# Ledger of designs, part 171: peptides against a protein of PDB entry 6UG1

Target 1, 304 residues: chain A of PDB entry 6UG1
Amino acid sequence: SNEERKRRKYFHMLYLVCLMVHGFIRNEWINSKRLSRKLSNLVPEKVFELLHPQKDEELPLRSTRKLLDGLKKCMELWQKHWKITKKYDNVGLYMRTWKEIEMSANNKRKFKTLKRSDFLRAVSKGHGDPDISVQGFVAMLRACNVNARLIMSCQPPDFTNMKIDTSLNGNNAYKDMVKYPIFWCEVWDKFSKKWITVDPVNLKTIEQVRLHSKLAPKGVACCERNMLRYVIAYDRKYGCRDVTRRYAQWMNSKVRKRRITKDDFGEKWFRKVITALHHRKRTKIDDYEDQYFFQRDESEGIPD
Target 2, 301 residues: chain A of PDB entry 6UG1 as posed
Amino acid sequence: SNEERKRRKYFHMLYLVCLMVHGFIRNEWINSKRLSRKLSNLVPEKVFELLHPQKDEELPLRSTRKLLDGLKKCMELWQKHWKITKKYDNEGLYMRTWKEIEMSANNKRKFKTLKRSDFLRAVSKGHGDPDISVQGFVAMLRACNVNARLIMSCQPPDFTNMKIDTSLNAYKDMVKYPIFWCEVWDKFSKKWITVDPVNLKTIEQVRLHSKLAPKGVACCERNMLRYVIAYDRKYGCRDVTRRYAQWMNSKVRKRRITKDDFGEKWFRKVITALHHRKRTKIDDYEDQYFFRRDESEGIPD

## One batch from the design tools (peptide; made by RFdiffusion4, then SolubleMPNN)

Design b2_p23_5_s2 (from b2_p23_5, 9 letters changed)
Fold by OpenDDE base, seed 5:
Structure b2_p23_5_s2 (fold): chain B 304 residues (1-304), chain A 23 residues (1-23)
Amino acid sequence: as target 1 above (304 residues)
Amino acid sequence: SFFEQLLKEVKEEFEKVLEILKE
């Protein structure tokens, strides 16, 4: 019905705000001074120097290569620190079906919220789910004065799915779900004027995204619980930015149709949510990023 | 009103989503 379509749209909007606020809170927690002091001790001086290369005036690419090598070594150090990777309880922050949402409404399960103290202890011990691990990795880079962002791929229920039963079939559902991350890292390269993508936990990859990312879900089974729609970046200064354009090859033709921003009302509403979570002034880094997004929009063209 | 009922439903669903985010 038209009413059910409206209900699913509003529920999607609310769920999206909750996820974006969750990302904001986790981004605040990883700025903990106590955690920062502990995590900085994991990074040897030689690795710190690679993270902060001098500008090579002859060949700026040499400075970028040092930064990339430093980030690779930080991933290796992080793997040594992380002792226990817990499985997600149920589906974690991956996309729920409408049936799962309806069933969870009937089951008043006392969900045990992870408190800030428990999170900081989990990161410090190296014990937790993949999301906590990624968030801790961002905290370690920030402890080394690296301009690292926490990236969150927000997975609200698909308001464009009007099926009554949205049950997902298959024994490999968890394996397909966790094939691609929900959280990752971006690091600012001051030499190339670009964000470097870092997945320290899932794919264990570093990339300089040009046209497509390895972190973008591919295949029907992987996209059932991980639809690339709302990739939100949280920086060390409490900035909040939509960076979906970086990771979406087909933003205009495919991704936009699955976003609340498909219409003017949704665009204006989503801009208000981003603005409410963006607690810093604009910088030249934002200008370079917006220019990159503009060039990506022009290169994709308007879908026929 | 339709709007008050919608707000009530959205609030109830918000509480459920907050419970999910507490996982």
Scores: peptide ipSAE 0.020, ipTM 0.609, DockQ to the pose 0.058
Fold by OpenDDE base, seed 4:
Structure b2_p23_5_s2 (fold): chain B 304 residues (1-304), chain A 23 residues (1-23)
Amino acid sequence: as target 1 above (304 residues)
Amino acid sequence: SFFEQLLKEVKEEFEKVLEILKE
């Protein structure tokens, strides 16, 4: 019905706000001074120097290569620190079906909220799920004075899916679900004036995204619980930015149709949510990023 | 109104989403 379409749209909006607030809270927790002091001790001086290369005036690419080598060594150090990777309880922050939401609604299970103290302990011990591990990695880079962002791919239920029963077939579903991450890292390269993408846990990859990312879900089974729609960046100064354009090859033709921002009302609403979560002034880094997004929109073209 | 009923349903569903997000 038209009513059910409206209900699913509003529920999607509300769920999206909750996910974005969750990302904001986790970004605050990883700014813990106590955690920072512990995690800085994991990074040797030689690796710290690679993270902070001198500017090569002749060939800025040499400085970028040193930074990339430093980030690779940080991923190796992080793997040594991380002792126990727990499976997600149920589906974690991956996308739920409408049926799963309705069933969870009837089951008043007291979900045990992870407290800030428990999170900080988990990161310090190297015991937790992949999301906690990625968040801890961002905290380690920030402890080394690296301009690292926490990235979250928000997975609200698909309001464009009007099917009642979206029973996902059970057992193979977990492997397909976790094939691509929900959380990752971005690092600012001051030499190239670009963000570097880092997945320290899932794919264990570093990339400089130009047209497409390895982190973008591909295939029907992987996209059932992980659809690239809302990629939100949280920086160390409590900035909040939509960076979906970086990771979406087909933003205008495909991704926009599955976003609340497909219409003027949804665009204005989503801009208000971003503004409410953005707690810093604009910087030249934001100007370079917006210029990159503009060039990507022009290069994709307007879908005919 | 239909809107008030929808808001009530969304609030009830929101409490449930908040419980889910407490995971």
Scores: peptide ipSAE 0.019, ipTM 0.599, DockQ to the pose 0.056
Fold by OpenDDE base, seed 2:
Structure b2_p23_5_s2 (fold): chain B 304 residues (1-304), chain A 23 residues (1-23)
Amino acid sequence: as target 1 above (304 residues)
Amino acid sequence: SFFEQLLKEVKEEFEKVLEILKE
């Protein structure tokens, strides 16, 4: 019905705000000075020097290569620190079906909320789910004075799915679900004037995204619980930015149709949510990023 | 109104989502 379509749209909007606020709160927690002091001790001086190379005036690419090597070594150090990777409880922050939402509505399950203290302890011990691990990795890079962002791929229920029964068959669902991450890291490369993408936990990869990302979900089974729609970046200064354009090859043709921003009302609403979560002044880094997004929009063209 | 009922349902579901996000 038209009513059910409206209900799913508004529920999607609310769920999206909750996810974005969760990302904001986790980004505050990883700025803990106590955690920073503990995590800085994991990084040897030689690795710290690679993270902060001098500018090579002859070949800036040499400085970028040192930074990339430093980030690789940080991923290796992080893997040694992280002793226990827990499975997600249920589906974690991956996309739920409408049926799962309706069923959860009837179950007054007292969700055990992870407190800030428990999160900081989990990161310090190296015990937790993959999301906590990624968030801790961002905290370690920030402890080393690296301009690292927490990235969250927000997975609200698909308001474009009007099927009543959206139950997914359980067995292969978990492996396909966790094939691609929900959280990852971006690091500012001051030499190339670009963000470097780092997945320290899932794919264990570093990439300089031009047109395509390895972190973009591919295949029907993987996209059932992980649809690239809202990739939100949280920086160390409480900036909040939509960076979906970086990871979406087909923003205009495919991704936009699955976003609340497909219409003017949704675009204006979503811009208000971003603005409410963005707690810093604009910088030259934002100018370089916006220029990159503009070039990516021009290069994609208008879908036929 | 339909909107008030929707807001109530959305608020109840929001509280559940907030509980899920606190996991």
Scores: peptide ipSAE 0.020, ipTM 0.608, DockQ to the pose 0.061
Fold by OpenDDE base, seed 3:
Structure b2_p23_5_s2 (fold): chain B 304 residues (1-304), chain A 23 residues (1-23)
Amino acid sequence: as target 1 above (304 residues)
Amino acid sequence: SFFEQLLKEVKEEFEKVLEILKE
């Protein structure tokens, strides 16, 4: 019905705001001074020096290579720190079906909200789910004065799916769900003027995204609970930016149709949400990023 | 009104989302 279409759209909007606020809160928690002091001790001086290379005036690429090597070593150090990777309870922050949302409403499950103190303890001990692990990795890089962003792929229910029964049948549903991350890291490369993508936990990869990312879900089964639609970046200065364009190869042709920003009302609404979560002034880094997004939009073209 | 009913549904759904986000 038209009513159910409206309901799903508004529920999607509300769910998206809640997810974006969750990302904001986690980004605040990883800025903990107490946690920072503890995590900085995990990084040896030699690795710290690689994270902060001198500018090579002859070949700036040499400086980028040192930074990449430093980030690789940080991933290895993080794997040694992290002792227990817990499975998600249910589906974590992956996308729920409409049926699952309706059914969860009837079950007053006492969800035990992870408190700030429990989060800090989990990161400090190296015990938690993959999301906590990624968030802790971003905290470690920030403790080393690296300009690292927390990235969140927000998974609100698909308001474009008008099927009544959206049940997902399959024993491999969990493996397919966790094949691609929901949280990852970006690191600013001051030499190349680009963001480096780092997945320290799931794919254990570092990439310089040009046209496509390895972190973008591929295949029907993986996309059921992880649709790349809203990739939000949270920086150390409480900046909030939509970085979906980096990871979406087909932003205009495919991704936009699945976003609230498909129409002018949704675009204006979403800009208000981003603005409300963006607590810093614009920087030259934002200018370089916007220029990159512009070039990516021009290169994709307007869908026919 | 349709709008009041929609707001009620969104509020009920919001409470559900808040329970999910407490995970």
Scores: peptide ipSAE 0.019, ipTM 0.599, DockQ to the pose 0.055

Design b2_p23_5_s3 (from b2_p23_5, 14 letters changed)
Fold by OpenDDE base, seed 4:
Structure b2_p23_5_s3 (fold): chain B 304 residues (1-304), chain A 23 residues (1-23)
Amino acid sequence: as target 1 above (304 residues)
Amino acid sequence: SLLDQIISEVEEELNKVLKLLEE
């Protein structure tokens, strides 16, 4: 019905805000001074120097290469620190079906939230789910004074899916679900004036995204619980930015149709949510990023 | 579910954001 379509749209909006606020809170927690002091000790001086190369005036690309090598070594150090990767309880922060949401609403189960103290302990011990691991990796880079962002691919239920949910078959569904990450890192390259993408946990990749990322879900089965729609960046200064354009090859033709921002009302609403979560002034880094997004939008063109 | 945990964890912050969206 038209009413059910409206209900799903509003529930998608509410759920999206909850996810974005969760990302904000986790981004605050990883700024913990106590955690920072512990995690900085994991990075030896030689690796710290690679993270902070001097500008090569003759060939700035040499400085970027040093930074990339430093990030690779940080990823290796993080793997040594992380002792236990727990599976997600159920589907974690991956996309739920509408049936799963309805069943959850009927189950008045008191869920124990993860307290800040428990999170900080989990990161410090190297024990937790992949999301906690990525968040801890961002904390380690920030502890080394790297301008690292926490990236979250928000997975609200698909308001464009009006089908009656069939039960997704369980076992194969988990492998396909976790094939691509929900959380990752971005690092500012001051030499190239670009964000570097880092997945330290899932794919263990470092990318300079031009047109597409390896982190973008591909294939029907993977897209059932992970649709690239809302990629939100949280920086060390409590900035919040929509960076979906970086990771979406087909923003205009495919991704926009599955976003709340497909209409003017949804765009205005989503801008208000971003503004409410954006607690810093604009910087030249934002100007370079917006210029990159503009060029990517023009190069995609209007879908015929 | 993990989401119900997260919803409960962010309830206060959600209320703050919703108030700011109504302004």
Scores: peptide ipSAE 0.020, ipTM 0.617, DockQ to the pose 0.674
Fold by OpenDDE base, seed 2:
Structure b2_p23_5_s3 (fold): chain B 304 residues (1-304), chain A 23 residues (1-23)
Amino acid sequence: as target 1 above (304 residues)
Amino acid sequence: SLLDQIISEVEEELNKVLKLLEE
């Protein structure tokens, strides 16, 4: 019905705000001065120097290569620190079906909200789920004065799916779900004027995204619980930015149709949510990023 | 409902964000 379509749209909007607020809070928690002091001790001086290379005036690419090597070594150090990767409880922050939402409405499960103290302890011990691990990795880079962002791929229920029963019957459903991350890191390269993408936990990859990312879910089974629609970046200064354009090859043709921003009402609403979570002034880094997104929109063209 | 729990979790998290913005 038209009413059910409206209900699913509003529920999607509410759920999206929740996820974005969750990302904001986790981004605050990883700015903990106590955690920063502990995590800085994991990074040897030689690795710190690679994270902060001098500018090569002849070939800025040499400085970028040093930074990439430093980030690789930080990923290796993080793997040594992280002793226990827990499975997600149920589906974690991956996308729920409409049926799962309806069924869970009847079950008053006390969601044990992870407290700040428990999160900081989990990161400090190296014991937690993959999301906590990524968040801790961002905290370690920030402890080393690296301009690292927490990235969250927000997975609200698909308001474009009007099917009543969306049961996911697959035995491999968990493996397909966790094949691609929900959280990752971006690092600002001051030499190339670009964001470097780092997945320290899931794919264990570092990339400089041009047209497509390795972190973008591929295949039907992987996209059932992880649809690239809302990739939100949280920086160390409490900036909040939609960076979906970086990771979406087909933003205009495919991704936009599954976003609340497909219509003017949804666009205006989503801009208000981003603005409400963005607690810093604009910087020259934002100008370079917006220019990159503009060039990516022009290069995609208008979908036929 | 799960919606009420999600709303309540959201409201709790929103209230935590609001408190963090007031500090």
Scores: peptide ipSAE 0.021, ipTM 0.619, DockQ to the pose 0.256
Fold by OpenDDE base, seed 3:
Structure b2_p23_5_s3 (fold): chain B 304 residues (1-304), chain A 23 residues (1-23)
Amino acid sequence: as target 1 above (304 residues)
Amino acid sequence: SLLDQIISEVEEELNKVLKLLEE
């Protein structure tokens, strides 16, 4: 019905705001001075120097290569620190079906919300789910004075899916679900004027995204619970930015049709949510990023 | 704290967004 379409749209919007606020709160928690002091001790001086290379005036690419080597060593150090990767409780922050949402409304399962103190303890011990692990990795890089962002792929239910009975086949679903991350890291490269993408936990990869990312879900089974639509970046200064354009190869032709921003109402609404979560002034880094997004929009073209 | 102020501001803006969903 038209009423059910309206209900699913509003529920998608509410769920998206809750996810974006969750990302904001986690980004605040990883700025903890107490956590920073503990995590800085995991990084030897030699690795710290690689994270902060001098500018090579002859070949700036040499400075980027040192930073990439420093980030690789930080991923290795983080893997040594992280002792226990817990499975997600149910589907974690991956996409739920409409049926699962309706069934969950009937089941008053009190989700035990992780407290700030418990999160800081989990990161300090190296015990937690993959999302806590990625968030802790961003905290470690920030403790080393690296300009690292927390990235969140927000997975609200698909308001464009009007099918009632999307029974996802249960058992094989977990491996396909966790094949691609929901949380990752970006690091600012001051030499190339670009963001470097880092997945320290799932794919254990570092990339400089040009046209496509390895972190973008591929294949029907993986896309059932992880649909790339809202990739939100949270920086150390409480900046909030939509970075979906970096990771979406087909933003205009495919991704936009699955976003609330497909129409002018949704675009204006989503801009208000981003503005509410963006607590810093604009910087030259934002100018370079917007220029990159513009070039990506021009290179995709208008969908025929 | 500055953090409590940021949280309060986000909660206030969240409430504005929720009112816009009820309209």
Scores: peptide ipSAE 0.018, ipTM 0.588, DockQ to the pose 0.103
Fold by OpenDDE base, seed 5:
Parts: sequence; structure tokens; C-alpha cells
Structure b2_p23_5_s3 (fold): chain B 304 residues (1-304), chain A 23 residues (1-23)
Amino acid sequence: as target 1 above (304 residues)
Amino acid sequence: SLLDQIISEVEEELNKVLKLLEE
């Protein structure tokens, strides 16, 4: 019905705000001074120097290569630190079906919210789910004075799916779900004026995204619980930015149709949510990023 | 529900953010 369409749209909006605030809270927790002091001790001086290379005026690419090598070594150090990767309880922050949402409303399952103290202990011990691990990796880079962002792929229920029963039947449903991450890292390269994408936990990859990311879900089964729609970046200064354009090859043709921002009302509403979570002034880094997004929009063109 | 807890946490954090924006 038209009423159920409206209900699913509003529920999607509410759930999206909830996820975006969760990302904001986790971004605050990883700024903990106590955690920072512990995590900085994981990084040897030689690796710290690679993270902070001198500017090569003749060949800035040499400085970028040092930074990339430093980030690779940080991923290796992080793997040594992390002792226990827990499975997600149920689906974690991956996308729920409408049926799962309705059934969860009826079942008063006491979800145990992870407290700040428990999170800090989990990161410090190297015991937790993949999301806690990624968040801890961002905290380690920030402890080394690296301009690292926490990236969250927000997975609200699909308001474009009007099916009554949306049950997902698949023998490999969990493996397909966790094939691509929900959380990852971006690092600012001051030499190339670009964000470097880092997945320290899932795919264990570092990339400079041009047109395609390895972190973008591919295939029907992987996209059932992980649709690239809202990729939100949280920086060390409490900046909040929509970076979906970086990871979406087909923003205009495919991704936009599944976002609340498909219409003017949804665009204005989503801008208000981003603005409410954005607690810093604009910087020249934001100008370079917006220029990159503009060039990506022009290069994709208008879908026929 | 998890949603009610997320909503409650979000409402509490939204209220904190709103208070920080009013200061």
C-alpha cells in the first residue's frame, strides 16, 4: 500500500539516523586519550617515520610510497595485536530484512549495548568483532598523529523493497554477508591530495580509489545485507561527510535510486542530518575531496 | 527492542548534540 511505502521510508530514515549517530559515538570513543597512549606503543619509531615522510619536492610520489609502506606495516602490527575476532551476533550492523525488523519488535531480546569502558578494554586487549577491530585500527593511526577517518557503510533496511516477506534463504548467508566490510579507514595523503582507503581487517587491502573500490560489494548474495548507499566518514576533529561517491561506480544510475536523497525532500533532510553531525569548520582537504567528487559525477554522466 | 535501544541511545546522543549546539 501507499501507507506501507511511507512507513518503510520513515523507518529507513530513523534507522539511518541511528546508524549515523552510532558511527559518531564510536568515532568519539576512538579519540580516547587513554587508548591513544596504549596504541601508540604498538608502532615502532621506524614505522612512525614512514607515516610522516618528508615532502619530496622533486617526486611527491616517493613520499606517498613511504606513507603506503607505513600503513602496510601498521596493518601487520594490528594483525599481531588482534588476538580474537568474534563473529557478529546475528547480522551485526549489516542490513536487516523487513520481516526480521517486525519479528524483532515482537521479541523483546535484550540487546546488550557495548559500553565505552567495554569497547576501550576490547580494543586494548585485541578481543572483539571486526567493527571494533577496524575502529581500534583508526585509533592506533590517530595515536600516531595520522589524519585517519573512520568510514561506516550504513545499512538501513531497503525502503525500495516492498515485498512482505523478505526472508533471505542461503546456506552461505553469513559468509556472503561478511565478505565485504561495514567499517574501514581512510588516511589523508597530503602529498597527492587524496584519501587512501585502508581495510585492515576484512580484505586487508590498501588502495587509492580512482573509479572502483575493492570494498564495494559485488554479486547478488553479498548485496542482500550490504548495499553501498550511505558511506559516512568521521574524522578526528568530529567532521562528518558523505563519501559514498568515492566507492559508488554508478552513483547516478544505481545508488541514488536506493537512497533517501532520490528526491528533493530526502536530499534536504539528509543534508540536515550530516550538518547536525559535522562539528568542525570546512578545510582545504574538504575542497580537494569535493573537487574529486565533482569530477566523478561529471565522468559518470547522466544515465540514459 | 534493539531498535528501541538504538532509538533511546540516539535520542540521548541527539539531545547531547543539540545541547552542544545550543552552547
Scores: peptide ipSAE 0.022, ipTM 0.617, DockQ to the pose 0.347

